# Peptides against a protein of PDB entry 1IK9: the designs that were tried, part 151

Target 1, 211 residues: chain A of PDB entry 1IK9
Amino acid sequence: MERKISRIHLVSEPSITHFLQVSWEKTLESGFVITLTDGHSAWTGTVSESEISQEADDMAMEKGKYVGELRKALLSGAGPADVYTFNFSKESCYFFFEKNLKDVSFRLGSFNLEKVENPAEVIRELICYCLDTIAENQAKNEHLQKENERLLRDWNDVQGRFEKCVSAKEALETDLYKRFILVLNEKKTKIRSLHNKLLNAAQEREKDIKQ
Target 2, 207 residues: chain A of PDB entry 1IK9 as posed
Amino acid sequence: MERKISRIHLVSEPSITHFLQVSWEKTLESGFVITLTDGHSAWTGTVSESEISQEADDMAMEKGKYVGELRKALLSADVYTFNFSKESAYFFFEKNLKDVSFRLGSFNLEKVENPAEVIRELIAYALDTIAENQAKNEHLQKENERLLRDWNDVQGRFEKAVSAKEALETDLYKRFILVLNEKKTKIRSLHNKLLNAAQEREKDIKQ
Target 3, 195 residues: chain B of PDB entry 1IK9 as posed
Amino acid sequence: MERKISRIHLVSEPSITHFLQVSWEKTLESGFVITLTDGHSAWTGTVSESEISQEADDMAMEKGKYVGELRKALLSVYTFNFSKESAYFFFEKNLKDVSFRLGSFNLEKVENPAEVIRELIAYALDTIAENQAKNEHLQKENERLLRDWNDVQGRFEKAVSAKEALETDLYKRFILVLNEKKTKIRSLHNKLLNA

## One batch from the design tools (peptide; made by RFdiffusion4, then SolubleMPNN)

Design b2_p20_2_s1 (from b2_p20_2, 10 letters changed)
Fold by OpenDDE base, seed 5:
Structure b2_p20_2_s1 (fold): chain B 211 residues (1-211), chain C 211 residues (1-211), chain A 20 residues (1-20)
Amino acid sequence: as target 1 above (211 residues)
Amino acid sequence: as target 1 above (211 residues)
Amino acid sequence: KEEEEEEKEEKEFEEKLLNA
């Protein structure tokens, strides 16, 4: 089961932070459990897939779009734009929320909630979930941090090997050229020496013919 | 101000999870505020640096060691070893905790708490802190994940350049040796040709002298 | 052709060797 807790403000009690919990299986479209608390009282309701479908039809909204709006309203908390307004009557246990656009506000959904007899159990379980989520996220952070440190070491090792390879390539080229020049110059000197010997032999033969 | 919330079990109410909040400035040694809640009622007390020092002296324990034990007891929650036992009387508002070792259990500390008149405010603030901590840890996780992905790309880029550099070094060496062998063989052929011309010239001169 | 290209590559290599 998936769960999200969000901080909201009710129009009737704007000074008192409320907490909106939504719990669902895989998709919000399949239905969800909504729980509202003020830290003293709690109210819970179950919304079925059929109720979600009916509310989408009553709004003349495509179901996927409607579920997308429900997800934004119920799972995001009060975003800084106050695009969603939440209303709750403790007397009737009627919860409804509106989407506020620039030129038009409209009701997005409504739920009948029931007052929980033992709100302390719901609040304790909510705090437990928050603490467990903190611990899981901390463990994930520690894992990612250790992995980042490993990747940085591995990068530095490969970078250092790459720089050594570049330098070794340039050094190899320079060394090979120097060695090759020495050997070629020796052969060029031997060719020049042999040419001079041929010239001298030809000059001596021309002297022997001339007596 | 630093804060830690831990889940604990009271000996008197082992079926009901309680939450122990500790708040302090920089060091627990400088004093702290302790808050206990069961999700319905809350109790708070302030512990001064002088009370911590006195309790350490009464235990004949070095202050730094005592503060280290307080940190483990009050900030870790119930570890799986149940090394710390928590006791609270709702009637007297007396909170005490014991360290359970294999052969000896001893009282580690005790605090007089006061019942909070508006526990809902304390509980709401506690839930707000948990939600804010979750959001901060999620943002940190997203940052670390993006950095991890960046470091992995950077590693792959350098690794690919390194492999190309290794291959290019081997190719360069092979190419230079092939080219050098060609040039060297040309010069060796020219030397052999010049030697043959010298031998022929010497043989012709020996014929002209015999002629 | 191949021998002339090899002889040209040899000369270009010898020139690179002389100018390095």
Scores: peptide ipSAE 0.023, ipTM 0.830, DockQ to the pose 0.048
Fold by OpenDDE base, seed 1:
Structure b2_p20_2_s1 (fold): chain B 211 residues (1-211), chain C 211 residues (1-211), chain A 20 residues (1-20)
Amino acid sequence: as target 1 above (211 residues)
Amino acid sequence: as target 1 above (211 residues)
Amino acid sequence: KEEEEEEKEEKEFEEKLLNA
């Protein structure tokens, strides 16, 4: 089971933050339980997959698109875009919500809710869920922070090794060339010396032929 | 201002989860506001720095140690260690808590609370704070996750460059030695050839002198 | 061909060694 709690404002009570809890199994499309509370009273209703499908058909909306709108309306809360308006009558326990666009407003859905006899239990359970979610998210944050610190250390270690490897490669190339030039120059000097000895020997022989 | 909400169980109502909110400025030692709720009723009291100091003195406990115990009792909730027991009388609005050790239980503190006239407002504000905290923690989690993914990519990139640098260094050394041996062998061959020419010239000159 | 390429690479290496 999945659950989302969001805050909403009702058109009838815009000064009182309400909380909308939606609970579902795997997908919102398969149906959901909706709970509304003002921190004193609570109201709950169940919406079936058949009701979701019927509402999509009545709206002439593709089911996946309709469920996508339900998800935005019911799970995101009234985000700063005020695209969704929520209405609830405490007398009739009738909940409905509308999508407001620039040129058109339309009802997106409506539900009959039942007043909860023990709202304190629903509210306590809701607060418990919030506190559990906070604790879980804190544990995830602490884990991710430790992983970030580890990854940063590991990155710095490899980066430093890489820079040392680059420098060591350049130093190796330079050292090898210098050493090789020294040895080659020794051999070139020996070749030049031997050529000069050959020239001198040839000149002496040419003198001996000329008595 | 800092705030912590925790769940507690009261000795008088062990089946009903209560919520303990503590609010303070910078440090718990400077005083705090305590709020208790059962999801229907709420009670609030203020504890001053002077009361905290007096309670530490009355207990013959060092103030920093006492504040450390207050932090564990009031901010951690009843963790699984059941080290702290909470008592509240709805009639007297008297809240007190005890530390239970194997061989000794002692009262750690006590407060007079006042029943809140509009508990729904306190409860709504508490739920709002929980939802805000969840949203903030989710945003932190998403940020840390993206940073982790970035750091992991950056690590893999540098690691791959490092491995290539190591291989390129080894290849460079091998290549330079091979090339050097070729050139050196050419020069050695030339030296040998010139020595042989000098030996032949010397042998011819020795023949001409004998002749 | 391979020997001529090796001999050419050897000369280029010697030239690189002489010009370093």
Scores: peptide ipSAE 0.022, ipTM 0.830, DockQ to the pose 0.045
Fold by OpenDDE base, seed 2:
Structure b2_p20_2_s1 (fold): chain B 211 residues (1-211), chain C 211 residues (1-211), chain A 20 residues (1-20)
Amino acid sequence: as target 1 above (211 residues)
Amino acid sequence: as target 1 above (211 residues)
Amino acid sequence: KEEEEEEKEEKEFEEKLLNA
């Protein structure tokens, strides 16, 4: 089961932050449980897949698009854009929400809720879920932080080895060329010495022929 | 102001999860506000630096050690080790907690709480703080995840460049030696050729002298 | 001629060694 808790404001009670919990299996399309609380009272309703399909049909909206709008309204929290307006009557237990576009507002959905007999239990469970989620997210943060520190060390180590490899390649090339030039110069000197000996021998022979 | 919410169990109501909020400035030693709730009622008390100092003195405990024990008791949550037992009387509003050692339990601290007139406001604010903490931790998780993915890519890129640099160094060394051997062999062949020409010239001159 | 060509090929090879 997946769960999302959002902070909302009711048109009837704009000074009192309410909390909207939505719980579902795999996808919101298959139905969900909605719980509303003001920190004193709680109200719960179940929305079936058939009700979601019927509401999409009544709106003449494609089901995937409608579920996408439900997901934005119910799971995003009160985003800063007041795109969704929430209404609840504590008397009728009727909850509905509207999407506010620039020129048109329309009812996106409505739910009949029932007042919870023991709201304290629902509120305690909601706080427990928040604390569990905080603990899980903290553990994940600590893990990711340690991994980041490890990866940064590993990157610095490889970077330093790479820079040393580049420098060692350049040094090797320079050293090999210096050594090769020395040996080649020795061979060139030997060749020049042998040529000079050949020229001298030829000049002596030409002198001996000329008597 | 720093805040920590913990889940606790009261000896008087072991079937009902309670929540203990502690709020402080900079350090717990300077005093704190404690709030207890069961999701229906709330109780609050303020503990001053002087009360913390007095309790440490009454216990004949070093203040830093005592504050260290308070931090473990009040900020850790109910850790799995039942090392701390919490007691609260709704009638007297007296809250106290004990540290349970293997052979000895002792009272670690006690607070007089006052019943909150509007518990729903305290509960709503507590839930808001939990949701804000979840959102902050989620944003931090997403940031750390993106950084981990970046650092892993950067590591793979440098590692691949390093391996290419190593291979290129070995290839360079091998190629330079091959080229050098070729030139050396040419020079050695030229030296041998010149020596043979010198030997032939000397043999011809020795024939001409004997003729 | 042959020695100047060999010395030129050697210089070109030394340059190819130095510039590779």
Scores: peptide ipSAE 0.025, ipTM 0.833, DockQ to the pose 0.050; fails the geometry check
Fold by OpenDDE base, seed 3:
Structure b2_p20_2_s1 (fold): chain B 211 residues (1-211), chain C 211 residues (1-211), chain A 20 residues (1-20)
Amino acid sequence: as target 1 above (211 residues)
Amino acid sequence: as target 1 above (211 residues)
Amino acid sequence: KEEEEEEKEEKEFEEKLLNA
């Protein structure tokens, strides 16, 4: 079961924050339970999948689009400034809400609620759910923070190894070239020395033939 | 101002979850406001720094230790099983709590509360605080999740560069040694060839002298 | 051809070694 609690303002009581709880199974389309409270009284109603389908048909709206509008109205709370207007009569227990666009206002949905006999129990359960959600979110936050600290350490360790590898590659290349040049120059000097000895021996032989 | 809301069970009403809100500035030692509610009624009291000091003195407890016990009792909610027992009289508005150890039970603190005239306003504000806290914690969790995903990408990128650097270092060393051996062996062959030519020239000169 | 390419690579490597 999924649940969302949102703050709403009723047109009849704009100075009093109300709380709208919606509870559903898997998808809002399958139906939901709606609970309204002012912190003193509570009202509850069940909206079936058939009622959602009927409201969509009565509005001549595609069901998925209609459920999308229900989700924006009922689960977001008051979204950005005044697009959704909520109305409730404590006398009739009739709840309805409107979508207000620039050029068009229309009723999005309407529900009959029942006044809860023991509102304190509903309010206590609502507060319990909020406290449980806070505790779960704090535990997730602490876990993500520890994971972030681990990943940052692991990144710094690999970065430091990478920089050492780059420096070691450049140092290796430089050292190998220096060593190779020294050995090759020694061999070149020996070749030049042997070639000069051969030239001198040939010149002496040509002198000995000429007497 | 800091705030903590906790669930507690009163000895007089063990079947009804109560909510204990504590609000303070910077440290609990500077004093706090305590609010108790059952979701229908609310009671509030202010505890001064002087009252906290007096209770610590009356208990013959060091102030920092006493405040540490207050923090465990009032801010943790019911910690692990039944170490703190909460009592409240709706008639006298007297709130007190005990610490229960294996061999010793003692009163940890006691406060006179006042019944709130408009409990619905206090309850609505409490729910608003819970919803604000949920929204803030969700935003922090989404931020930490995005940061974690970034750090994981950055780690994979550096790791891949590091592995390429290691492979490139080994390949460089191997290639340089192979090339050096080829050039060195060519120079050694030239040295051997020139040395043999010098030996032959010396032997021919010795024949020409004997002839 | 392969021997002339190897001999050329060896000379280019020797020149790089001598000019470092």
Scores: peptide ipSAE 0.022, ipTM 0.829, DockQ to the pose 0.050

Design b2_p20_2_s2 (from b2_p20_2, 11 letters changed)
Fold by OpenDDE base, seed 1:
Structure b2_p20_2_s2 (fold): chain B 211 residues (1-211), chain C 211 residues (1-211), chain A 20 residues (1-20)
Amino acid sequence: as target 1 above (211 residues)
Amino acid sequence: as target 1 above (211 residues)
Amino acid sequence: SEEKEEEKEEAEFEKKLLNA
């Protein structure tokens, strides 16, 4: 089961933060349990897949699009843009919410809730879930931080080896060319010496023919 | 101000999870505000630096060591080893806690709390803080994950460049040696040809002198 | 003699180059 808790403001009680818990199995489309609390009272209702389908049909909206709107409304909380308005009557236990667009507002959905007899249990469980989620996220953060530090070290080590390899390649090329030039120059000097000996021998032979 | 919320079990109500909030300025040693809740009622007390010092003196414990024990007791919650036992009287509003060692238990501290008139506000604020902490930790996790993925890509890129540099160094060395051997062999052939010409010229001159 | 010693030194230098 997946769960999301969000803080919301009710139109009837805008000064009191309420908490909207939604719980579902794999997909919100399959139905969900909704719980509302003000930290003193709690109200719970179950929304079935059939109710979601009926609300989508009544709105003349495609089910996947409607579920996408439900997800934004119920799981995001009121994002800072107050695109969704939440209404709840503590008397009728009727919860409804509207999507506010620039030029139009429309009811996105409505649910009947029941007042929870022991709201303290619901509130304790909600706080426990928040504390568990904090602990899990902290452990994940510490793991990711250690892994980032490892990857940064490993990157620096390979970068340093790469720079050394580049420098070693350039040094090798320079050294090999210097050594090759020395050996080739010695061979060129020997060739020039042998040519001069041949020229001298030819001149001596031409002198010996001319007596 | 720093804050920690932990779940605890009271000896008087072991079936009901309680929440222990501790709030302090920079260090727990400077004093703290303690809040206890069961999700219906809340109790708050302030513990001064002077009270912490007095409790340390009464225990004949060094203040830094005593604060270290307070931190373990009050900020960790009951770790899974139940090393700390929490007691609270809802009648007297007296909170005390014990450290349980293998062969001895001793009272670590005790505080008078006051029942909060509006526990719903304390509970709402506590839930808000938990939700804020979850959101902050999630954002940090997403950032660390993206950074981890970046560092992994950067590592793979440098590793691939390093491997190419190693292979290119070996290929350069091999190619330079092959080219050098070719040029050197041409020079050796030219030297041998010039030597043979010198030998032939010397033999012809020796024939001309004998003729 | 000297030419064979120079050819040997060159061959040793070539070998040192090849073995370095």
Scores: peptide ipSAE 0.025, ipTM 0.828, DockQ to the pose 0.053; fails the geometry check
Fold by OpenDDE base, seed 2:
Structure b2_p20_2_s2 (fold): chain B 211 residues (1-211), chain C 211 residues (1-211), chain A 20 residues (1-20)
Amino acid sequence: as target 1 above (211 residues)
Amino acid sequence: as target 1 above (211 residues)
Amino acid sequence: SEEKEEEKEEAEFEKKLLNA
């Protein structure tokens, strides 16, 4: 089961933060359980897949688009621009929410909720879920931090090997050229020595012919 | 202000999860505010630096060690081994907690709490803090994930450069040796040619002398 | 003449080796 808790403000009680819990299996389209609380009272309703389909049809909205708007409204809260307005009557237990655009406001959905007999249990479970989510996110943060530290070490190691490879390439080139020049110079000296011996032999032969 | 919320079980109500909030400035040693709730009622107490010092003295425990035990008890909950037992009387508003070791149990601390007049406000604020902490941890997780992806790209880039450098070093060495062998073989051929010319000149001179 | 041309080719080859 997936779950999201959001803080919302009700039009009837704008100074009191309310909490909207939505829980569902795999997709919000398959239905969801909605819970509203003010930290003292709680109200719950189940919204079926058929009710979601009916509300999409009543709005003349494509179901996937409608579920996308439900997801934005119910899982993100009002957002930074108060795009969604929430209304709840404690008397009728009727919950409805509106999308407020610049030039148009429209009702996005409405649900009948029931007052929970034991709101403290619902509130305790909600706080437990928040604490579990904090613990899971902390464990994930610690894992990601350790992985970042590993990746940074691995990067430094390969960077250091790369720099050594660059330097070793330059050193190899320089050393090979030095060694090659030495061997070539030895061969050049041997060639010059052999030429001088040939010249001397030719000069001696010319002397021997001249008696 | 730092804050930690933990779930605890009271000896008097072992089936009802309670929530222990501790808030402090910089260090727990400087004092803290403790809040207990069952999701319906709330109780709060302020513990001063002087009270912490007095409890450490009464226990004959070094203050830093005592604060270290307070931190484990109050910020981590009971832990997986139920090392800390929590007791609270709703009648006396007396809260105390014990450290349970294998062969010894001892009282670690005790606080007088006061019943909060508006527990719903305390519960709402507590849930708000949990939701803020979830949002902060999610943002941190997203940041760390993006950083991991960056570090992985940077690692792949330098690894690919390193592999190219290794291959380029081997190719350079092979090319330089091939070129050097060609030049060296030319010089060796020249030396052999010059030696043959010297041998021929010596043979001609020996013929001229016999003639 | 041939020896000077061979010395020149060798010097050019060595220069190519040193400048490559």
Scores: peptide ipSAE 0.026, ipTM 0.828, DockQ to the pose 0.056; fails the geometry check
Fold by OpenDDE base, seed 5:
Structure b2_p20_2_s2 (fold): chain B 211 residues (1-211), chain C 211 residues (1-211), chain A 20 residues (1-20)
Amino acid sequence: as target 1 above (211 residues)
Amino acid sequence: as target 1 above (211 residues)
Amino acid sequence: SEEKEEEKEEAEFEKKLLNA
C-alpha cells in the first residue's frame, strides 16, 4: 500500500491547515482511501476504480488523463499556484475539489466521507507514518552521502593515476628518443670512420700504381 | 530553534503511542520546551538552564554528562532497548522518565507540564513540521542522487581514459622499439658492408705488392 | 612493396629522431 499526506486549505476554513491523506494499492486508478483531518476530527472515504471511471466518463475525460489530474490534485500538495481548490462540509461530510485554470474553473472530483469515531488513532498513525518516513529518508540521505564521498575519493584517485599516466607516456617517449639518438649517432660515427678508411686505402693504392 | 519529535510509550498507556516533541535554542543545555501529545490532548512544559543544572546537581552528576543522558532519553526516540521508561499523569500533569540499566533503574528527570487549551493547533503544527522535514529530506535525497549519478559518470569517463592511456603507453613503447630495431639493423648492415669493402681493398693491395 | 614502405617509415622515423 502506498500513501501520501499533503497540507490543504479548505475554502470554508482558510486559516486552518488541513491534512489530506490518500492511500492506494499499486496505482491510484485501482481506487484509493482518502482521509481528511484538522488535528482534532478526521473523516475517511473509499473511492473505487468504478467510481473513478464513472467520474472520468461524467467529465468526458480520458481515464488516464483524469487519473493524472487526480494525482496532481490529491498527491502533490497545494503548490503555490492555487491551481486546486478544496471544499469540505463537516455537516454533509461532502468533499470536492476544483481545478482553477486562467479562463475556466471546473469540479475535478467529489467524495462522500464518514466521520471517524476515534480521530486520535488516525492522527497517531499519521504522525507515526511521518516519523517513519523521516527516519527512512534520513538513513537514505546518510547512505547517499557516504556513497558520494566514496565516489569522489575514487574519482580523485583515478584522475591522479590518469595524470601520472599521461606524464609517464610523454616522459617515456622523450627518454626513448634520447636513448635511440645516442645509439644511432654512435653507428653514424662508425660508418663515417669506415668511409674515411676506405678513401685512405683507395688513395694509397693509386700512389702504389703511380712508380 | 531546533526540534525533535519522537514516539514514546507511557507506562500508564503502553498500547497508545505518544509523541514527545522537544524544542531548544542552540543547545539542549540552555533549556528546552517539551510537548507531549496522544493525538487528542497535548501538554507543554518549559525547562530552564537553571532547572537542568539543579537536576544534575541533585543527581550528583556532571552537567555535560547529564545533558548527554537527557539528549539520549528525549531526542533519540524509544530505541528497541527499553533503556528509558516514560511516565505521565494526566491528572497531575507530572512527566518523569527513568533510565533502566541491567542492575539499576534511576529517575533521570521530571517536569511539570500544562494542558494545552487548543491541542489541534499543536498537532497541526507538529504535522506541518513533519511534512516540511519530509519535503526537505526528499529534496536533499534527489540532489544527492543526481550528484551520485554525475560522480559515477565522471568516474567511468576518467577510468576509460586511464585504461586508454595505459594501453597507448604500452603500444607507444612497442612501436618505438620496433622502429628503432629497423633503423639500427640498417646501420649494422651498412657497417658490415663497409668492413667487407675494407677487407677486400686490403687483400687487393697485398696482391699488388706480391705482384 | 612492403619493404619500400618500411624503408620510408624508417627514413621518416630517422628524420624524426634527427630533428628531436
Scores: peptide ipSAE 0.025, ipTM 0.828, DockQ to the pose 0.048
Fold by OpenDDE base, seed 4:
Structure b2_p20_2_s2 (fold): chain B 211 residues (1-211), chain C 211 residues (1-211), chain A 20 residues (1-20)
Amino acid sequence: as target 1 above (211 residues)
Amino acid sequence: as target 1 above (211 residues)
Amino acid sequence: SEEKEEEKEEAEFEKKLLNA
């Protein structure tokens, strides 16, 4: 089961933060349980897949698009720039929400809720879920932090090895060229010496022929 | 201001999760505000630095050690293995907690609380703090995750450059040696050819003298 | 053909060595 809690403001009570909990299985399309609380009273309703389909049909909206709007309205709280407005009557237990476009507001959905007899239990369970979520997120943060510190060390180690490899390559090239030039120059000197000996021997032979 | 919420079980109501909120400035030693709630009622008390010092003295405990035990009791909730037991009387508004050692339980601290007139406001504020903490921790998690993914890419990039540098160094060494051997062998062949010409010239001169 | 390519590479390498 997935669960999301958001803070909302009701049009009827804009000074009092309400909390909207939505619980669902895998996808919001398959239905969900909605719970509203003001920290004293709680109201709950179950919305079926058939009701979601009927609301989409009544709106002449494609079901996937409608569920996408439900997800933004109910799971994101007051979306960016008050795109969703929430209304609730404590007397009728009727909850409805509207999507506010620039020139038109339209009802996105409506639910009949039931007043919870023991709201304290719902509130305690909601706080427990928040505390559990905090603990899970803290454990994830600590894990990711330790992993980041490891990856940074591993990066520095490889970077230092890479720089040493570059320097060693340049040093190797320079050393090999220097050594090769020395050996080649020795061989060139020996070739020149042998050529001079051959020239001298030829000149001596030409002198011996001239008696 | 720092704030911590924990779930606790009261000895008087072990079936009902209570929530213990502690709020303090910088250090718990400077005093704190304690709030207890069952999701319907709330009770609050202020504990001063002087009261903390007096409780430490009455216990004959070093203040830093006492504050360390307060931190474990009040900020960690039910510590590992029920090391701390919480008691509260709704009638007297007297809150006390005990440290349970193997053979001895002793009172660690006690506070007079006051019943909050509007517990719904305290509960709403507590839920708001939990939701804010969840959002902050989620943003930190998303940041750390993106940084982790970046560091992993950067590591793979440097590792791939390092492997290419190693291979390029080995290839360079091999290529330079091959080229050097070719040139060196050419020069050795030329030296051998010149020596043979010198030997032939010497043999011809020795024939001319015997003639 | 291979010998002439080796001789050419050798001459280019010797030229690089003489110009370094």
Scores: peptide ipSAE 0.026, ipTM 0.828, DockQ to the pose 0.048

